# Peptides against a protein of PDB entry 3OIQ, part 192

Target 1, 212 residues: chain A of PDB entry 3OIQ
Amino acid sequence: KNRIFVSSSKDFEGYPSKAIVPVQFVALLTSIHLTETKCLLGFSNFERRGDQSQEDQYLIKLKFKDRGSERLARITISLLCQYFDIELPDLDSDSGASPTVILRDIHLERLCFSSCKALYVSKHGNYTLFLEDIKPLDLVSVISTISTKSTNSSKHSSSELISECDLNNSLVDIFNNLIEMNRDEKNRFKFVKLIHYDIELKKFVQDQQKVL

## One batch from the design tools (peptide; made by RFdiffusion4, then SolubleMPNN)

Design b1_p30_4_s4 (from b1_p30_4, 16 letters changed)
Fold by OpenDDE base, seed 5:
Structure b1_p30_4_s4 (fold): chain B 212 residues (1-212), chain A 30 residues (1-30)
Amino acid sequence: as target 1 above (212 residues)
Amino acid sequence: SELEKQLQKTLEELFKKSLPLILEELKNSK
């Protein structure tokens, strides 16, 4: 089956009650929940959904059953956090207890853009998204991609079935939503509070604000 | 980067192990 690009997690409301559908989306990492029994990654595009929380719109599960697969999940989280420069609590505690990692509101400190491949799995009207792959996106590359009009940059022949248009539209939508959140005095999100807030991001946000 | 290659490899291994379990969860509910 062809992989479906998803622009909104609301799209899943129209999906079959019993199906397996390979999907792909782009979103910001908002939470990490690693325990002895499960690993969950929260993502959001911050689409307005009335008065509901804009966090964790995409809840992605990493499933493991044994110590070997649990270790792979832990390594995955470690590598992801290393890429985004997220400080993990010392996973190295010699206490034979499986390390627990609970991070929330990651987007308040860092913009962790991610391209996710997942399996949509539904059974009784409820669904679960299972992680297949995650590609972390560099913020400088994201800004450059949005700023450069879609001329065929022939460089990455990676067989990612996402049209450049779908990726760009999703990235623009995320930034527009963040700009709206930044303008709202009641919203905790502020660009100036990001650890990586620099002159480039400042200029980009200012330029995007003129178009909105 | 080397980091991205390690991440991809780890995810591929994890998914290969998880996929049979995901498919089994769908069967046990017939």
Scores: peptide ipSAE 0.643, ipTM 0.934, DockQ to the pose 0.801; fails the geometry check
Fold by OpenDDE base, seed 4:
Structure b1_p30_4_s4 (fold): chain B 212 residues (1-212), chain A 30 residues (1-30)
Amino acid sequence: as target 1 above (212 residues)
Amino acid sequence: SELEKQLQKTLEELFKKSLPLILEELKNSK
C-alpha cells in the first residue's frame, strides 16, 4: 500500500470509516503526554480551523501494553527530547513509579519540526493515528531547504515516497502560519520568545515576512 | 547522527511490537 502524504489533518475527515492507511506528514511537535498507560504526541501545522485550537491537530499514539514496550516508548520520548533540547524530568529514575511527562505548547519555546509516519486506523467513524516513525528535522536544514529554491533535486533515493515538493510546501505553510501567529497580538506565539531564536532565524523570518 | 540511529532503532522495535496489537483492536471490535 502506498503511503499517503497528508498536508492537512482535515484530510482525515474524508478517509474511510473502516480502514488502515499508512500516512506521512510534516508538522511541529506541540505536546507530549506520557503516562503509565499511554503515550500521545501532539503535532500541528497551525492551519487555521476557525475557533478551534491550532494545537495538537495530529494526535499520534504510541501504544504499549507491557513494561518492555513502555520502556521503548520512554526511550523514544527521551531521544526526541534530547534531539530537540527539551528538558525532561529524569525518565531513568530508579523510583519504581512510571514517570509521567506532560508537556504542552512546546512550539512556544522550540520549533520541533518532525516528519512523521503513522497508521491511520479507523473504526465506526472514529480514528487513531499510531506512530510508525518520526524523523526530527534540524531547523537550520529546514530554513536552508525553504530558502534554496529546490532546483537541485538531490538524488534522494526514489524510495522516500514524499515528493520533495510536498515536504517543502508543508514546511513553507508551517512558517507562514507561524508568521501570521507572530503578527497577531492575541496569539501567544512569538519568534523572539523561542529559546533558540538566533540571527539566522531572525533573518529568515524577516525575509519571509516581506513576501507575505 | 548516533542519536538519530538510536531513535530509528527504538521506533522500529516499538512499532514491530505494537503492530499486532493495533491489528487485533481492529478485529475485536466486530
Scores: peptide ipSAE 0.643, ipTM 0.934, DockQ to the pose 0.856; fails the geometry check
Fold by OpenDDE base, seed 2:
Order: structure tokens, then C-alpha cells, then sequence
Structure b1_p30_4_s4 (fold): chain B 212 residues (1-212), chain A 30 residues (1-30)
């Protein structure tokens, strides 16, 4: 089955009411909800949706049933947080209680760009996105990719692979949305409040702001 | 990186275990 690139979580409104569709999207990690019974990852592109919260536009479920699969989910969360330099409470606490992790508004402190592969699973008009794979993206690499590809729009390679163009367009859209949020005095998001806000990110944002 | 490799391995194993369960949830909904 061909994997569909999803540029907006609104695309799912047009999806079949009873289907399994492999999808891929790029978004920022916004939340982590790990409990004894489930793990949910929230992602967002911060598309404007009127007065609705822009958080958790993509709610991705990690499904586990046993201690072994739960452990794998915990390891997944640990590894993601290690990659993004997110401080977790000790998930390895020897207390036989399954660690609960609830992180929200991650994007206010860190831009955690992620390329996600998921299964869209719909039933009775509702859907769930199940995580298949997540590739964390390095912010420096994201910035570099956006900065360099603004010149090479010309090669329509018809390859069935999710075009590097779709990925790049989504990354650009995310940054544009973040810039708009940063300009909005009512929005909590500010680039200068990011823990990793450096001269490179500052310059990039300033340059992108001139185009918008 | 080694971290990315470990993440991918973990996700592959997790997905392999979860996929049958996901498919079963769709079947049991008569």
C-alpha cells in the first residue's frame, strides 16, 4: 500500500470511515502522555483552525498490552527525549509502578521536529493514528534544508516516494506558522523562550520573517 | 546515530507487536 503524505490533519476528514491507511507527516512534538495502559504523542503543524487549540493536531497512539510492549514504549519515549534533550523524570525508578509521564506544550521550550509514519485506522467515523515509526529531525538540519532548497524548486521527480518537496513544504509551513504565533502577542509561543534559541535560529527566523 | 538506531529498532519491535492487535480491533467490530 502506498503511504500517503499528510500536510494537514484536516486531510483525515476526507478519509474513509472504515480503513487502514499508512500515512506520513512532519510535525512538532507537542505532548507526551505515557500511562500504564497507553502512550499518546501529540504533534502539531500549528495550522490556524480558528479559535481551536493548535496543540495535538496529530494524536499518535503507541499501543501496548503487556509488560514487554510497555517497556518498549517507555524505551521509545526515553530515546525520543534523549534525542531532543527533554528532561524526563526517572523512567527507570525501581519502584514497580509503571512510570507516568505527562509532558505538555513541549514546543514552547523545544522545537522537536519529527517525521512520523503512522497507520490511520478508522471505524464508525472515528479514527486513531497508530505510530509505526518516528524519525526525529535535527533543528540545524531542518534549518539548513529549508535554507538551501528555497532555490531548487524545479525537479518534479515523479517517484512514488513521499517527495522531499512535501517534507520541505511542511517544514516551511511549520516555521511560517510559528512565526505568525511569535508575532501574535496573545500567543504563548516565542522563539526567544526556546531553550535552544541560538544565533543560527535567530538569523533563520529573522530571514524568514522578511518573506512573510 | 546510535540513538536513532536504537529508536528505530525499538519502534520496529513495538510496531510488530502492536500491528496484530490493531488489525484485530478492526475485525471484532461487527
Amino acid sequence: as target 1 above (212 residues)
Amino acid sequence: SELEKQLQKTLEELFKKSLPLILEELKNSK
Scores: peptide ipSAE 0.644, ipTM 0.935, DockQ to the pose 0.791; fails the geometry check
Fold by OpenDDE base, seed 1:
Structure b1_p30_4_s4 (fold): chain B 212 residues (1-212), chain A 30 residues (1-30)
Amino acid sequence: as target 1 above (212 residues)
Amino acid sequence: SELEKQLQKTLEELFKKSLPLILEELKNSK
């Protein structure tokens, strides 16, 4: 089956029961929950959903059952955090207890753009998303991509890849949602509170705010 | 980057181990 690009986690409300569907989406990493028994990654595009929390709109599960797969999950989290410059508590504590990592509201400090591949697995209307792959996206590259494609409708017919257009549209939507959150005085998200807030991001946000 | 390559390799190995378990959860539901 072809992989489906998902622009909203609401799309899953229309998905079949008792199915496996390969999906892909782009979102910001919002939470990490690693314990001895499970690993969950929260992602969001910050789509407005009435009074519901905009965090963790995509809850992605890493399933492990043995020490080998648990180790791989731990390495995955370590590498992801290393890429995004997320501080982890020392996972190397020689205490034979599997380290617990609980991070929330990551987007308040860092914009961790991620392209995720997952399996949608449903049984009785309820579903779980299982992680297949995650590609972390560099913020400078994201900004550059949004800024340049506003001008170049170059017809690159790459047949097999989820449309570069779908990726770009999702990135634009995320930034627009973040701009709206930044304008809301009640929202905790502020661009100026990001650890990596620089002149480039400031300029980009200011330019996008003029179009919205 | 080398970091991205290591991440992808780790995820591939993890998914390969997890996929049989995911499929079993669907079968045991029949």
Scores: peptide ipSAE 0.640, ipTM 0.934, DockQ to the pose 0.766; fails the geometry check

Design b1_p30_5_s1 (from b1_p30_5, 13 letters changed)
Fold by OpenDDE base, seed 3:
Structure b1_p30_5_s1 (fold): chain B 212 residues (1-212), chain A 30 residues (1-30)
Amino acid sequence: as target 1 above (212 residues)
Amino acid sequence: MVEKIDKKELANADFEKLEELYEKLEEILE
């Protein structure tokens, strides 16, 4: 089955009531929820949906049903946190309880761009997204990709390859949404409050703001 | 009766509500 690129989590409203569909999207990591019984990752493109929360538009489940899947989930969380320089709360190892990690609003401190592959699984009209693969994206690489209008629109729209164009368009849309949030006085998101806010990001944001 | 999780409700849920909805979805998918 060909993997479908998803530009909006609203696309899932039109998906079949009983299906398994491989999907891919790019979004910002917004939350991590790891408990004894579940592991969830929240992502968002910050698409404006009226008065709805813009956080966690993509809630992705990691398989957490057996010791092997639990271990894989914990390793995945650890690797993501290491890559994005996210401090995990000290897992108080002393209580034989499985480490609980609850992080919210990650995007307020760090822009954690991620390319996700997931399985859309629906039954009786309801759906869950299961993580298949995650690729963290470097912010410098994201900025460079957006800034270099890759004129190489190689026209080979072979239906199977998630076009580099779809990825780039989604990255641009995310930044545009963040710029709008930054302009909104009521929105908590501000670029200047990001831990990694530097001269390069500042310049990029300023240049993008001129186009909007 | 598995309460039909309204797709609109899922699309509009905050994190806590999404979490609850996903727990319910998990139970339905198992």
Scores: peptide ipSAE 0.020, ipTM 0.519, DockQ to the pose 0.464
Fold by OpenDDE base, seed 2:
Order: structure tokens, then sequence, then C-alpha cells
Structure b1_p30_5_s1 (fold): chain B 212 residues (1-212), chain A 30 residues (1-30)
């Protein structure tokens, strides 16, 4: 079955009540929940959902059923945190107690763009997203990709026909949503509070605000 | 009785409630 690109977490409301569907989306990492028994990642594109929280619109589960899957989950969390410069407790501690990591509101300090592949699994009208793959995206590369309206489809013939257009549109939508949040005085999100806020990001946001 | 998770409850859940709902879903899928 072909992988489906998802632009909104609301799309899952229309999905079958009993199915397995491979999906892909781009979103910001918002939360990490690692305990002794589970591993969850929260993502959001910050779509307006009325009075609903804009955080954790995509809650993704990592398989955590055996020592091999637990190890893979811990390695995945460690690598993501290293890539995004997120400080976390040492997960390799020889102390027989697996460290608990609960991070929320990551987007308030860092824009952690991620391309996620997941399995949508539903039964009796409820669903879970299981992580299959994750690719962290560099913010400078994201800004450059949006700024260069380059319709140049580099013919990288990877058979996963995610249209470069769908990816770019999703990235633009995320930034537009963040700009709206930044303008809202009640919203905690502010670009100037990001640890990595620089002249390049400032200029990009100012240029995007003129198009909105 | 496996409590049927309501789609509306899932859509309106906070992070903690979503986590509880996903745990219940795994128990149903096993």
Amino acid sequence: as target 1 above (212 residues)
Amino acid sequence: MVEKIDKKELANADFEKLEELYEKLEEILE
C-alpha cells in the first residue's frame, strides 16, 4: 500500500474504524514521554482547533514491549535530543532504574521540525499511531526550502512520491500558524523566546508576515 | 468489559488523557 501524506491530524477522524494505514507527516516536536513502560512523542502543526490544545496533535507511540524495542526507543530519544540540542538525563545510567523523561512544550524553546513515518492502527473506531521512522529537519534548511520557491523537483527517484509540494506546503502552514500564535498576546509561543532565535529567523518571519 | 474509547473523548483529550486512552487501546489490540 502506498504511504499517505497527512497535512492535518483531523484527517484521521475520516479514517476507517478498523484499518492499518502507513502515513507520513511533517510537524514540530512538542513533547517526549519516556517511562519504564511506555514511550510517546508529541508533535503538532499548530492548526487552529477552537478551544482544543494545539499541542500534541500527533501523539506517536514507540514500540516498548521487549528489551530490543525499549533500547531502540531510548536510542531514538537520545539521537533526537542530541540533534535538537535538548538536554536530557543520561539514559545509559548503570542504575537498574530506567530514567523517566517527561518534556513538554518543547516548541516554546526550540523549533524541532521532524518528518515522521507512522502506522495508523485502528480498532473499534479508536486509533494509535506507531512510529516507523523519523527524520529531524534542520531549521536553516527548512527556511531555505520555503524561501526558494524552487519548484525544481530534484528528480531523486525515491519511489516514495511524497510530492515536494506537500512537504513545502506543510512547512509553510506550520510557520503561518506559528506567526498567528506569536501575534496572539494570550499565546505562550513567541519567536523571540526561542533559544536559537537569530537574525535569519527574524528576517524570514518578517518576510512571511508580509505575505499573510 | 473493554471500555469503548469514544472518538469524541479522544479528540478532546489532553496529553494525560490521550496517554490513558492509548494504553487502553493497546490492551484492546493485544
Scores: peptide ipSAE 0.020, ipTM 0.525, DockQ to the pose 0.413
Fold by OpenDDE base, seed 1:
Structure b1_p30_5_s1 (fold): chain B 212 residues (1-212), chain A 30 residues (1-30)
Amino acid sequence: as target 1 above (212 residues)
Amino acid sequence: MVEKIDKKELANADFEKLEELYEKLEEILE
């Protein structure tokens, strides 16, 4: 079965009530929930959904049923946090208790762009997204990709089944949504409050704001 | 009776409620 690119988590409302569908999306990491029994990752593209929280629009489950899957989940979280420079609370459990990590609103401090592959699994009209693969994206690379698309409509058919156009459009949409959030005085998100806010990001945001 | 999780409840759930709903979904999928 071909993998489907998903631009909105609302697309799942139209999906079959009993299906297994491989999907892919690009979003910002917004939350991490790791307990003794579960591992969940929250992602968002910050699509406007009325007065509801724009966080965790994609809730992705990692398999957490045995010691092997638990270990893989913990390694995945550790590697993601290391890549994005996310401080995990010191899991100095001197007590042999499984480390618990609960992080929310990650996007307020860090823009953690991620390309995710998941399995949509539904039964009786409800669904779960199971993580298959995650690729963290470098912010400089994201900015460069968005900036170059404005000049070159080069149809590079990359060999990945997902059109480079869909990926790039989703990245642009996310940034536009963040710019709108930054302009809203009621929104907690501000670019200047990001830990990694630099001159390059500042310039990019200023240039994008002129087009919106 | 498989408790049907309301799609509206899923769409409007906070993180804690989503966690509860995903637990129920896992029990239904097992």
Scores: peptide ipSAE 0.020, ipTM 0.514, DockQ to the pose 0.502
Fold by OpenDDE base, seed 4:
Structure b1_p30_5_s1 (fold): chain B 212 residues (1-212), chain A 30 residues (1-30)
Amino acid sequence: as target 1 above (212 residues)
Amino acid sequence: MVEKIDKKELANADFEKLEELYEKLEEILE
């Protein structure tokens, strides 16, 4: 089955009530919920949904049914946090209790762009997204990709089934949504509050704001 | 009665309510 690129989590409203569909999307990591029994990752593209929260638009479940899947989930969280310089609470609690990690609103401090592959699994109209693969994206690389494709349409690298166009369009849409959030005085998101806010990001945002 | 989780309720749920709804979803999917 071909993997479907998803540009909006609203697309799942139109998906079959009983199906297994491989999907892929790009979004910002917004939350991590790791307990003794569950592992959930929240992602968002910050698409406007009326009065609904823009956080956790994609709630992705990591399989957590056995020791192997639990270990994989914990390793996944550790690697993501290491990649994005997310401080985990000291996992070294001498209490043999599995460390609980609850992080919310990650996007307020860090832009954690992630390309996710997931399985959409539905039964009786309800669905769950199961993580299959996650690729963290470097912010500098994201900025460079958006900035360069405004000029050079030509390099079709054929190999990844996702139209490089779909990925780029989604990245642009995310930044546009963040710019709108940044302009809203009521919104908690501000680029200047990002820990990694630098001159490059500032310039990029300013240049994108002129196109909007 | 399989409590149909309303997709609208899921979309408007806070994190705690999302967790509860996903727990219910797991029970439905198992």
Scores: peptide ipSAE 0.019, ipTM 0.515, DockQ to the pose 0.538; fails the geometry check

Design b1_p30_5_s2 (from b1_p30_5, 13 letters changed)
Fold by OpenDDE base, seed 5:
Structure b1_p30_5_s2 (fold): chain B 212 residues (1-212), chain A 30 residues (1-30)
Amino acid sequence: as target 1 above (212 residues)
Amino acid sequence: MVKKIDFKELANADFEKLLELYEELEKILE
């Protein structure tokens, strides 16, 4: 079955009440919830939905039912946190206690762009998203992708038909939403509060603000 | 009555409410 690119979490409102659909989206990591029994990742593109919280628009479940799946989930979290330079509490607590990680509002400190592959699974009109694959995206690469117009067909033979156009449009939309949040005095998000706020990001934001 | 949770309710919830609603969804999907 062909994987469907999802530009908005609202797209799922139109999905079948009983289906399994492979999907893909790009979003910012907003939360991590790892307990003894569950592993959840929150993502958002910060699409405006009235006065409501824009966090965790995509809630993605990792399989966490047996020792093998638990280990895979923990490794996935560790690798993501290592990639994004997120400090985890010592997962290697010598005490044999399963490490609990609850991180919220990650986007307030770090822009953690991620390309996610998931299974949309619905039953009786309700749905959940199961993680199949996650690719963290480097911020410099994201900025370069948005800044370079469509000319360089990157010959990367990634056989999976995400149109370069769909990815680029979603990345632009996320940045536009962040710029709007940054302009809102009531919004906690500010680019200058990001740990990795540098001259390159500053210049990029200034240039994008001129197009909006 | 099977409590139906819609995506709009999930998307508008705070993290704790979102987690609670997700747990309810899991029970429905099992």
Scores: peptide ipSAE 0.023, ipTM 0.507, DockQ to the pose 0.541; fails the geometry check
Fold by OpenDDE base, seed 2:
Structure b1_p30_5_s2 (fold): chain B 212 residues (1-212), chain A 30 residues (1-30)
Amino acid sequence: as target 1 above (212 residues)
Amino acid sequence: MVKKIDFKELANADFEKLLELYEELEKILE
């Protein structure tokens, strides 16, 4: 089955009540929830949903049923946090107690762009998203990709990759949503509060604000 | 009766409520 690109978490409202559908999306990492019994990652595109929370629009479950899957989940979290420079408690502590990690509002300090592959699994109209693969995206690369208007459709090979257009559109939409949040005095998100806020990001945001 | 969780409830939930809803969904999928 072909993997479906998802531009909005609202797309799942139209999905079958009993199905398994491979999906892919791009979003910001917003939360990490690791306990002894579960592992969840929250993502968001910060789409306007009226008075609804813009956080955790995509709640992704990691398989956590056996020691092998638990280990894989812990390694996945560790690698993501290392990539995004997120401080974690030592997950390798020899103390037989698996450390609990609960991080929220990650987007308030760091823009953690991620390309996710997941399985949509539904039964009786309820669904869950299971992580299949995750690719962290570098912010400088994201900015460069948006700034370079996709004139060069480099014919990169027919791999099951997201169309460059779908990726770029989603990245632009996320930035536009963040710009709107930054303009809202009631919103906690501010670009200037990001740990990695620099002259390049400032210039990019200013240039995008002129197009909106 | 396992409570049917709809998309509106998921979309409006805070993180803790989403977590609770997903735990309930797991019990339905088992």
Scores: peptide ipSAE 0.022, ipTM 0.499, DockQ to the pose 0.473; fails the geometry check
Fold by OpenDDE base, seed 1:
Structure b1_p30_5_s2 (fold): chain B 212 residues (1-212), chain A 30 residues (1-30)
Amino acid sequence: as target 1 above (212 residues)
Amino acid sequence: MVKKIDFKELANADFEKLLELYEELEKILE
């Protein structure tokens, strides 16, 4: 089955009202919602949509129907948080209650680039996105990829069905959107407020700002 | 009456409203 690369969550407005479509996108992790009964991940590419919130443009559901799927969801959240160095609130493990994690505005503290595979599932003109796979992307690797491909059309024929071009374009678009947000005095997002703000990221942002 | 969730309404909703709408959608998809 051909997986469709999605550059905007608006693309789903044109999708069939009754279908199952495998999709893939790249975005920043913006929220985590884990309760006793559900698990949701919010992602955004921060595409400008008028006065709308730029957060959670992709709301992705993890299956949470049985003990096996719940365990998989909890492990997925744990691994993502470990990878991005996200502090989970120490839910007092002493109460035999399943840990509830509600994190919002993750992008204000950390740039958590993620490549997501999901199933678009629609019925009666409504849709939901179910997570199939998630690959966290290292920020240094993202910066290096954007910086090098501005100069080298190296045809790396990686057999992965996603055009390396689509991935790179999406990463560039995300950074451009973040730069615009950083320039807006009304926007809460500022690069200098990121926990991992370093000399490399500073230099990269300064260089990208000259091109925009 | 299956509440038609407007995709425009979903796209414009805050996180809490999105969450409510997705919960309603899941009940319809089950």
Scores: peptide ipSAE 0.023, ipTM 0.507, DockQ to the pose 0.490; fails the geometry check
Fold by OpenDDE base, seed 4:
Parts: sequence; structure tokens; C-alpha cells
Structure b1_p30_5_s2 (fold): chain B 212 residues (1-212), chain A 30 residues (1-30)
Amino acid sequence: as target 1 above (212 residues)
Amino acid sequence: MVKKIDFKELANADFEKLLELYEELEKILE
């Protein structure tokens, strides 16, 4: 089955009540929940959903049922956090206690753009998203991609079903949503509070704000 | 009785409640 690109977590409301569907989306990492028994990643594109929280619109489960899957989950979390410069307790601690990691509102400090592949699994009208793959995206590359109207249909091979257009549109939408949040005095999100807020990001945001 | 998770409840839930709901969902899917 071809992987479906998902632009909104609302798309799942229209999905079959009993299915397995490979999906892909781009979003910001918003939360990490790692306990002795579970591993979840929260993502959001900050789409407006009325009075609902904009965090964790995509709650993605990592398989965490045996030592092998637990190790894979821990490695995944470690690698993501290393990439995004998120400080974690040592997950490999020889101390027989599995470290608990609960991070929330990651987007308030860091823009952690991620391309996620997941399995949508539904039964009886309920669904769960299981992580298959995750690719962290470099913020500079994201900014560059949005800023360069990719008129260059680079003939990159047809095999990755995500149209470059779908990816770019999702990235633009995320930034637009963040700009709106930044303008809202009631919203905790502010670009200037990001640890990695630099002249490049500042300029990009200022330029995007003129188009909105 | 498999409790249907209300997607509206899921969308409005805090992180802890979301976690609980997804745990319930997993049990339903097994």
C-alpha cells in the first residue's frame, strides 16, 4: 500500500474504523513520554482546533513490549534529543532503574521539525499511530526550503510518495501557525524565547509576517 | 464493553489524559 501524506491530524476522523494505513506527516516535536512501560512522542502542526490544545495533535506510540523494542525506543529518543540538542538524563545508566523522561511543550524552547512515518491502526472506530520511522529536519534547511520557492522540480526519484509540494505546504502552514501564536499575547509561544533564536530565524519570521 | 474513546475528549485532553486514552486505545486494538 502506498504511504499517505497527512497534512492534518483531522484527516484521521475520515479514516476507516478498521484499517491499517501507512501514513507520513511533518510536524514539530512537542512532547516526549518515556516510562518503564511506555514510550510516546507528541507532535503538532499547531492547526487551530477551536478551544482545544494545539500540542500533541499527533500522539505517536513507539513499540515498548520487550527488551529489544525498549532499547530501540530509547535509542530513538536519544538520537532525536542529540539532534535537537535536548538535554536528557543518561538513558543507558547502568543503574537498574529505567530513567523516566517526561518532556512537554518542547516547541516553547526548540523548533524540532520532524518527518514521521507511522502506521494508522484502527479498530472499533478508535485508532493508534505507531512510529515506523522518524527523520529530524534541520531548521536552516526548513527555512531555506520555504524561502526558495522551489520552482525547481528537482527530478528526485518518484519513490518517496510525498510530493515536495505537500512537504513544503506543511512546513509553511506550521510556520504560519507559529506566527499567529507569536502574535497572540495569550499564547506562551514566542520566537524570541527559543534557545536557538538567531538573526536568520528573526529575519525569516519578519519576512513571513509581511506576507500574512 | 470496549469504551469508545471520544475523539473530542482526546483532542481536549491534557497530556496525561491523552496518554491514558492512548493506553486504552492500545488495549482495544490488541
Scores: peptide ipSAE 0.025, ipTM 0.507, DockQ to the pose 0.532; fails the geometry check

